# Designs tried in a protein design run: peptides against a protein of PDB entry 4LZF. Part 159

Target 1, 155 residues: chain A of PDB entry 4LZF
Amino acid sequence: GGRLVVFPNGTRKELSADGQTVKVMFFNGDVKHTMPDQRVIYYYAEAQTTHITYPDGMEVLQFPNNQTEKHFPDGRKEITFPDQTVKTLHPDGREESVLTDGTIIQLNPDGSKVIQFNTGQREIHTADFKRREYPDGTVKTVYSDGRQETQYPTG

## One batch from the design tools (peptide; made by RFdiffusion4, then SolubleMPNN)

Design b2_p30_3_s4 (from b2_p30_3, 17 letters changed)
Fold by OpenDDE base, seed 3:
Structure b2_p30_3_s4 (fold): chain B 155 residues (1-155), chain A 30 residues (1-30)
Amino acid sequence: as target 1 above (155 residues)
Amino acid sequence: MEAELREEEEELLKEQEELREKFAEYLASL
């Protein structure tokens, strides 16, 4: 069967019968689970935060406000905010946010920004201009000098 | 047996402190 070890400081270690699962319950309320698949699940009691580490280098953080962060081995990070917005940070510096309404916001390493609205409109921000593209093919551009241009659809 | 138990307790405490320190550093970086 399984075994339980109780240490003098009150920390407890529970071993499964097969020895593949280890649960350490620390005196301060922290909990460490070592699973058969070698993932480690640590719970920080004071912070009420769960930290999962995987053998491949993947990490998952679950915060008490329901924010979840995934840290991928390739350096990519994915943050799910409490409002269910998902933000992806890429190693090249590109950032993408997907809103619950389907709007996508992209921040590029060169400082440009692209917003794909759920309406089918797209907005492009650069150092030189802001441009709005409409589903009908109309394009409106406001340049940094204040000049405005409208391009009408060919039809 | 008591010596082994104390040694394992000290190891677990050390691991815990290292994890808590790393986590604190992470939180401070946000």
Scores: peptide ipSAE 0.426, ipTM 0.898, DockQ to the pose 0.911
Fold by OpenDDE base, seed 5:
Structure b2_p30_3_s4 (fold): chain B 155 residues (1-155), chain A 30 residues (1-30)
Amino acid sequence: as target 1 above (155 residues)
Amino acid sequence: MEAELREEEEELLKEQEELREKFAEYLASL
């Protein structure tokens, strides 16, 4: 059978019969599970937050407001907000947000911004211009000096 | 046996404190 150790401070340690699972129940309500796949699941009782660490360096945080964060070994961070928007932070400084309606917002390290609308339209923001691309191939550009250009699809 | 149990208790407390500190630091960075 399994083994249970009860410490003087009230912390409890439970070992599975096969020795592959360890559960520590701390006196303050925190819980640590060490699983057969070597992932560690820690529950912070006061913060009501679950923190999963994987042997490859992957980390997952689950907050009480239903926000989930994934921290990848390469430094990439993926945040799923309570509204189910997914934001990815890349190590190079690029940020991408995917909205629930399918809209994608990209912030580039150079300060440019690209919005891919769910309608198929795209808007590009740079220091020099704002550009709107339409599904029919029409492109409208407004330059920082106020000049406007429209390019029509060639049929 | 009691001394070994107390030692393991202290090790678990130390690990818990380290985890909680790192978590608190992360929360403060947000």
Scores: peptide ipSAE 0.427, ipTM 0.899, DockQ to the pose 0.926
Fold by OpenDDE base, seed 4:
Structure b2_p30_3_s4 (fold): chain B 155 residues (1-155), chain A 30 residues (1-30)
Amino acid sequence: as target 1 above (155 residues)
Amino acid sequence: MEAELREEEEELLKEQEELREKFAEYLASL
């Protein structure tokens, strides 16, 4: 059988029969589970948020609005928004968002932006221009000076 | 036994405070 310890402040500690699982139920409603695999699952009662920490340094946050954040040991952060958009923050400062329609938005450390549309079109934003690339090979560029250029496929 | 329980309680409270503080800091960074 497991063991239950009740502390004077009302906090409870439950040990599994094998001692491999520890559940602490804090007086404020917070809950901490220590699992056999050394994963720690913490529930913040006030914020209604679940925080999972892994031995390798990975962390997962589950917010009450269904937003999920994964913090990888390499410094990468992956955010799944309530609308199921997935945003990845890379250690080098690159950001990538994958929309539910399959559109991929990349923000580069240099401030440039690349949008890969689900249609196969690609849009590139730089300080100097916005460029739209079409699947047929057509390329339209609007420069910061207002000049526009269209390159047609050599067909 | 009572002293041991209080010591463990204090340790758990300290751990909780540290976790809650880190979480609050994280939330503030969002």
Scores: peptide ipSAE 0.429, ipTM 0.899, DockQ to the pose 0.887
Fold by OpenDDE base, seed 1:
Structure b2_p30_3_s4 (fold): chain B 155 residues (1-155), chain A 30 residues (1-30)
Amino acid sequence: as target 1 above (155 residues)
Amino acid sequence: MEAELREEEEELLKEQEELREKFAEYLASL
């Protein structure tokens, strides 16, 4: 069978029979599971948050409000918000949000913004212009100087 | 046995504190 160790401070350590699974139940209610695949699952009792660490450096945080954060070894972060919006933060500073309606919002390191609407329209914001691209190939641009341009599809 | 138990308790306590501190720092950065 497994082994149970009870420490003077009230912390408990439970070992599986094969020793490959370790469960530590801390005196404050925190719980640490070490799994056979070497992932560590830590539960912060006060914060009601689960923190999973993987051998490859991946980390996953699960918050009580149903927000989930994935921290990739390459420095990328993926946040799933309670509303199921997914935001990806890239190491180069680029941010991408995917809304539940399929809209994609991209923030680029140069400060430009791109919105890909679920309608197939695309909007591009730069320091110099705001541009709307339509599915029919029409492109409307409003430049920072107030000039407007409409480009029609070649037919 | 008692000395070993206390040593392991201290190690677990230290690990817990380090994890909690890192977590608190992370939360503060959000």
Scores: peptide ipSAE 0.434, ipTM 0.900, DockQ to the pose 0.937

Design b2_p30_4_s1 (from b2_p30_4, 22 letters changed)
Fold by OpenDDE base, seed 3:
Structure b2_p30_4_s1 (fold): chain B 155 residues (1-155), chain A 30 residues (1-30)
Amino acid sequence: as target 1 above (155 residues)
Amino acid sequence: SMEDILQSYREAGYSEEELERVREELEELS
């Protein structure tokens, strides 16, 4: 069957009968678990943090405050905050946050910002203006020079 | 990697002496 090795320092190593699962329980309470699918699960006892690494380069971090981070092989990072907001960091520098109420906030590499409100309104922020788009087709723009324009719907 | 593990211990506040013990343990298990 399986094998258990107990080291003098208190570290324990458990091997499954087929050798596909290896669990090391370190003397300090940390755990390293190698699974048959080749993912490795690290548990850091003092930090109460779980770190999972996958053979394709994917990583998942679970923090004691209920924050979860996914690090994708392509460099994309997805953070689920304790309040359940999901923030995605893209390799090109774009950031997108999805709030629990359905609001989406996009930060673009050029510094522009787009907010899609749950009300159906959309707000665009650039270096030159702030623009509010309404569901009825009305568009209000405030330019950096203080000028304001209202575009009324055509329908 | 071993270095990643050691860094985690360092960030957790372990001393360099304790890190050396962790290194020794990891080497023995490898």
Scores: peptide ipSAE 0.022, ipTM 0.550, DockQ to the pose 0.155
Fold by OpenDDE base, seed 4:
Structure b2_p30_4_s1 (fold): chain B 155 residues (1-155), chain A 30 residues (1-30)
Amino acid sequence: as target 1 above (155 residues)
Amino acid sequence: SMEDILQSYREAGYSEEELERVREELEELS
C-alpha cells in the first residue's frame, strides 16, 4: 500500500504504493505533487498559485486572478490574462497579443507595431509613419512629420 | 529521504535558512 509520513512540523509526505506518485504537503500549506508522468505540481498556498513543471521544460502557472502563463522550452511565453487576452512573447523579441474581439497586436523587435483589426483593417506603426490599410485597398499614411498620404486602390 | 524533502522545500521557494530549520526538525525523527 501507500505510505504516509508525518513530520513534527506538520509536513506530510504521501507516497503511492508504486512510488510513482509523491505528494508533499508542507506545514505552510504548500503542496508539491510529483506525478508518474514526471510533471511536478506546485501549489503555493499563500500566493494561491499553481505551478506545473513538465519534464520537457514546459511550465504552466496559474495565478489566483485567473491569469495563466505557459513557459515553453524554446523560451516562448504565452500569457492568458484575466480578460482572456492572450499575449505571446517570442524568443526573437516579438510580442503578439490576441484580444477577445479577434484583434491581433504585434510588437516587432525593430520597434514597429502591427495591428490587425477584426474589421480586416491593418495598422502599421513605425518610427517614420503610421499606416492604415483598408480591405478595399486604400492605404492611409500619416508620417512623423505630419504629412498625410492616401493611396487609393487601382482598377 | 531527508534530502528529497529538503529539495522539495528548496523548489518551493524556501530559503536556505528555512531549510536548515527543516533539517533540524527532520533530524529529530531519525
Scores: peptide ipSAE 0.024, ipTM 0.560, DockQ to the pose 0.066
Fold by OpenDDE base, seed 5:
Structure b2_p30_4_s1 (fold): chain B 155 residues (1-155), chain A 30 residues (1-30)
Amino acid sequence: as target 1 above (155 residues)
Amino acid sequence: SMEDILQSYREAGYSEEELERVREELEELS
């Protein structure tokens, strides 16, 4: 059967009969749980944070405020905030936030910003201008020098 | 193994001083 080892300091180690599951419960309340699928679950009692590591290098952090972070092997990070906004940080420096209303905000490494509104409108922010693109093809641009331009759809 | 336990403590953020105490405790169990 399984085995339980109790250390004098209060740390406990539980082993499954097949040895595929190992649970270490430290005297301070921290827990390390090694699963048959090779994922390792760390629970840090004081921080009330769960940290899961996967054999492919993926990591998942769960914080007490309901924030979740996924660290992908390719360097991408996905943060689900308590308000359920999902922010993805890409290895190339690009950041994308998906709001609960479906709006997507993209921050590019060059400093430009693109907002894809749930209405189908798109707004582009650069150092030189702000541009609004409408579903009908109309494009309005406000340049940094104050000039305004409206381009109407052809047809 | 004993080393597995020590490594678990290390990964949990315990200091080397604390690990030494764990080591001593493990040795008593051996």
Scores: peptide ipSAE 0.026, ipTM 0.573, DockQ to the pose 0.061
Fold by OpenDDE base, seed 2:
Structure b2_p30_4_s1 (fold): chain B 155 residues (1-155), chain A 30 residues (1-30)
Amino acid sequence: as target 1 above (155 residues)
Amino acid sequence: SMEDILQSYREAGYSEEELERVREELEELS
């Protein structure tokens, strides 16, 4: 069977029968689980937040408002917002948001922006122009100097 | 990290004496 240890301060430690799972219930209500796969699950009672650490350095945060954050070992962060929008922060400074309707918004380190609409249209924003690409192959460009250009599909 | 955990307790209003007890327990369990 398992083992229960009760410390003088009220902290409790539960060991599974196989010794592979350890649960610590701290006196303040916080909980720490050490799992067989070596992940560690922290529950912070006051904040109602769960923090999972993996042996490869990955971390997962779960907040009471249903927001989830994943911190990858390579420095990438992935945030799932309560509305289910997923935002990825890349180590190179690129940000990508995927909306629930399938629209993808990319912010590049150089300040350019790319929107891939769920309709198949694509919009590109740079310092020099705004460009709209249509599924039929039409491309409309408005340059910073006010010039406008339309490229029609070759059929 | 240990310091991140302790900081969480500090922000919750725990005293340094209480934090030391938490540190000792966490070190024993590590």
Scores: peptide ipSAE 0.025, ipTM 0.571, DockQ to the pose 0.133; fails the geometry check

Design b2_p30_4_s2 (from b2_p30_4, 21 letters changed)
Fold by OpenDDE base, seed 2:
Structure b2_p30_4_s2 (fold): chain B 155 residues (1-155), chain A 30 residues (1-30)
Amino acid sequence: as target 1 above (155 residues)
Amino acid sequence: SREDILQSYKEAGFSEEELERVRKYLEEEE
């Protein structure tokens, strides 16, 4: 069967009958749970934070404010904010935020910015211009020198 | 003592990582 060890200081260790699940309840209230798939779940009682580590190097943090962070083995990070916005930080420095309304905001390593609005409009910011693309195919560009261009849809 | 506690945990089959956590938690109580 399973095994339960209880220490005088209050720490407990529970081992499942198959030996595949181990739960340690530390005297300070922290919990370590080792699962059959080899993920390790730490719960930090004071911080009320859950930290999951996977064998492949993936890490998941769950905070008491309902924020979740995923740290991928390739260096990518994915943050789900309490408002359910999802922000992805790429290893190359690119950042992408997906809002709950479907708007996507991309920040590129070169400093350029792209906003894909839920309306189908797209806005591109570069060192040289700001450009607005409309669903009908119209494109308006304002250059850094003050020049403005409009490209009208074909057909 | 702290060492007696850690030895008890070691004998119960705690890993070195778990022992380091216990050590840390004992230090935080001081």
Scores: peptide ipSAE 0.347, ipTM 0.882, DockQ to the pose 0.039
Fold by OpenDDE base, seed 5:
Structure b2_p30_4_s2 (fold): chain B 155 residues (1-155), chain A 30 residues (1-30)
Amino acid sequence: as target 1 above (155 residues)
Amino acid sequence: SREDILQSYKEAGFSEEELERVRKYLEEEE
């Protein structure tokens, strides 16, 4: 036998028979759901946003536009955009975006940018140059002064 | 009153965190 409490203002609290599931439906439309696994699910009605908190400190935000954000206990944040691009923000300041085509874009704390193309080519952007690395070992560098160098594979 | 509501919630077993949320929601409706 569970328990249901209904308040005059419309708030409802449902408790499962085992007491492990608790659902509070606030009068404003917000919902708090405590699950047996100790995760707490908040639904914010006005924002139409779901916020899940886990006992290990992980948090998951689900937005009405289908964006999802995961906040990991180690400080890492992972954002899945509506287009399914996944962006990871690391505690060290590094950012990585994985595009749906498999391209990986890395932004480093030093300001450099690395693009790993799905073709196997790699492009490195620094303050001093842009460099393209090809699977055959060819490396093309365009320096900020306009100089262009090609390094051919050996062997 | 707000305090009467909060007391009713407290007696129903709401946590302090939940009570603070209820307080906030009541304030937002004013």
Scores: peptide ipSAE 0.336, ipTM 0.879, DockQ to the pose 0.040
Fold by OpenDDE base, seed 3:
Structure b2_p30_4_s2 (fold): chain B 155 residues (1-155), chain A 30 residues (1-30)
Amino acid sequence: as target 1 above (155 residues)
Amino acid sequence: SREDILQSYKEAGFSEEELERVRKYLEEEE
């Protein structure tokens, strides 16, 4: 059968009959839950935060404000903000944000920035220029020296 | 005492990681 241990300070440890589920409820309110799939779930009572660790090194954080973070074994991080924006941080330093309206913002390791608007327009930011590309093929560039150029669509 | 508590946890089969966590919690409570 299962096992239940209760300590005078209020800590409890529950072991399932098959031994595959272990739940520790610490006296401070924190909870450690070991699941049959070997994931470990920590709940921190004061922070109201859930931290799940997987055998493969994957980690999932759930915050009380509804933000969630996934930490992948390869070093990639995925943050889902309360507004449902998803930000991906890549090991190479590239960052990508997908907004709920479909806009995609990319920050590159070289410092350049690319915004793909939901309208089909694209904006590229570099050290040398800011460029706006329009769906009709028009391209407007403002250079760091103040020069402005417009490239009109090809026929 | 703290040591008596930790010993009880150890005898109940708590891991070293869990014991260290409990120790930390006890220290924070003091």
Scores: peptide ipSAE 0.321, ipTM 0.872, DockQ to the pose 0.040
Fold by OpenDDE base, seed 4:
Structure b2_p30_4_s2 (fold): chain B 155 residues (1-155), chain A 30 residues (1-30)
Amino acid sequence: as target 1 above (155 residues)
Amino acid sequence: SREDILQSYKEAGFSEEELERVRKYLEEEE
């Protein structure tokens, strides 16, 4: 009960019997799938890139280098790099990178940077200082003026 | 012609978005 249309240039359009699935194979090799759940899957042949759009506004890009990008309806973007680092760009300008070792790097809109190491150490970068916080409560601060301070834990 | 192709697609029920893509693809072949 499906329908197939073939054009002289090689473009093909396939409709499922229920009409809920549509596949267009363009003459240039690009493919468009419209799915029953209303997601649209584009495959760009030359770029070897897949672009999925969801009815809620979610978009997923899959690149040939294994990079994946998710564009959320709220404006957030999540990039999974080939090395499996995940970078999240928030609408407020905050960026977070999660490394494969569990390290989290946060770039804040004010220009500050926070690194949460997998060891439990935390490093804070501001315009005024770099600060290392240790799990035992020790805090080392290097100020922009060259001053260094160590705050020892109370035990 | 490009226009003839696009007309055929339109008659087959392609959306305006799809037609625009086809137009772009045809331009890339030129």
Scores: peptide ipSAE 0.342, ipTM 0.880, DockQ to the pose 0.042

Design b2_p30_4_s3 (from b2_p30_4, 16 letters changed)
Fold by OpenDDE base, seed 5:
Structure b2_p30_4_s3 (fold): chain B 155 residues (1-155), chain A 30 residues (1-30)
Amino acid sequence: as target 1 above (155 residues)
Amino acid sequence: SADDILESYRAAGFSEEQLARVEAYLKEAA
């Protein structure tokens, strides 16, 4: 059979009969649950936050506001915000946010930013200019020195 | 590892006080 250990502080440790599952219920309401697949589920009661760690290095954080974070073994992080925006943090420092309207915002390690609008327009921000690309091929550039240039599509 | 868990919570914005509690609990659960 399983085992139950009750500690003087009120913490309880439950061990399954096969020894593959260990559940610790702390006196404060925190829970640490080690599963047969070796994933560990930790619930922090005060913060109402769940943290899951997997043997392959994957980690998942679930917050009370419905924000979810996935930490991948390769160092990539994916954050799903309460508004359902998904932000990906890449190991190279690149960040991408996908908004619910389909807009994609990319932040590059060099500080440049690219916005792909759901309308098909694209905006590029660099240290030297801000550029708007239109679906018809028109490109408008505002340079840091105040110069403006419009490139019209070639027919 | 316990350290990985703590780092994940730190990255999530938990306070040092909260992290200390988590660390203590992880040690007890070991």
Scores: peptide ipSAE 0.026, ipTM 0.550, DockQ to the pose 0.288
Fold by OpenDDE base, seed 2:
Structure b2_p30_4_s3 (fold): chain B 155 residues (1-155), chain A 30 residues (1-30)
Amino acid sequence: as target 1 above (155 residues)
Amino acid sequence: SADDILESYRAAGFSEEQLARVEAYLKEAA
């Protein structure tokens, strides 16, 4: 059968009969739950936050406001905000946000910014210019010195 | 106290890495 260990401070440790599930309920309300698939679920009572660690090094944080963070073994971080926007932070410093309407915002390590609109338009921001690309192939560039250039599609 | 919590985690068989995460959490919550 299963085993129950009760510590003097009120912490309880429950072991399943097969030994594959271990649940520790701390006196402060925190919980550690080791699952048969070797993932470990931490519940921090004060923060109402769930932290899941996987054997491959993946980590998942679930916050009480419904924000979810995934920490990948390669250093990538993925944040799902309460509004369902998904932000990815790459190890090289690049950040990408995917909005619910399909718009993608990319921030590059060099400070440049790229917006891929759901309309098919693309906007590129650099230190030297702001450029708008249209689905028909038209490209409009506004340079930092005030010059403007329009490139028309061939056709 | 934070130390009492950490000791309970240690007694429950948490690794030093896990304890470090708990300690960091307790410091942030404080």
Scores: peptide ipSAE 0.051, ipTM 0.585, DockQ to the pose 0.128
Fold by OpenDDE base, seed 3:
Structure b2_p30_4_s3 (fold): chain B 155 residues (1-155), chain A 30 residues (1-30)
Amino acid sequence: as target 1 above (155 residues)
Amino acid sequence: SADDILESYRAAGFSEEQLARVEAYLKEAA
């Protein structure tokens, strides 16, 4: 059978019969759960936050507002916001957001921005210009000096 | 007390880094 230890302060420690699962329930409501696959689940009662650590260094945070953060061993972070937007933070400083409508927003380390709309239109932002590319091949550019250029598709 | 909580975490095998986070949290809640 399993083993239950109750400490004078109210903290409880449960050990499974096979010794592979350990659950500590702190008197403040916090929980530490060690699983057979060596993942550790921390629950912080006041914050209502769950933190899972994996043996390979992966970490998962679950917040009470349904936001989820994944911290990968390579330094990449993936955030799923409550609205289900997924934002990826790359170690090189690049950021990519995928919206629920399929729009993709890319922020590059050089400060440039690329938006791929779900309509097939693409918008590029640089220090020198803002450019809109249309599915028919039309390209409209507004330069920082106020000049505007339209490039028509080659028929 | 805050000290009793920290001791419970220590007894459960939490690292010093984890204890520091708990301490910071308890200090903010106080």
Scores: peptide ipSAE 0.049, ipTM 0.577, DockQ to the pose 0.058
Fold by OpenDDE base, seed 1:
Structure b2_p30_4_s3 (fold): chain B 155 residues (1-155), chain A 30 residues (1-30)
Amino acid sequence: as target 1 above (155 residues)
Amino acid sequence: SADDILESYRAAGFSEEQLARVEAYLKEAA
């Protein structure tokens, strides 16, 4: 059968008969639950936060404000904000945000920014210029020196 | 106390790395 250990401070540890499931209920309300698939679920009672760790090194954080964070073994992080915006932080320093309207914002390690609008327009921001690309092929560039250039689509 | 919580975690078989995370959490919550 399973085993129950009760510590003097009130912490309880439940072990399944097969030893594959372990549940620790701490006196402060925190919980550690080890599952048969070897994932470990931590519940932090004060913060009302759930933290799941997987054997491959993946971690998932669930916050009470409905924010979710995934930490991948390769160092990538994916944050789903309460407004359902998804932000991906890449190991190379690149950041990508996908808004609920379909807009994608990319921040590059060199400081450049690319916005892919839901309208099909694309805007590129660099230290030297801002460039707007339109679906019809028109490209407008405003350079940092104030020069403006419009390239019209070739028929 | 924070120390009592850490001791409980240690008694439950948490690793030192896990204890460090708990300690960090307690500091942030505090």
Scores: peptide ipSAE 0.025, ipTM 0.556, DockQ to the pose 0.062

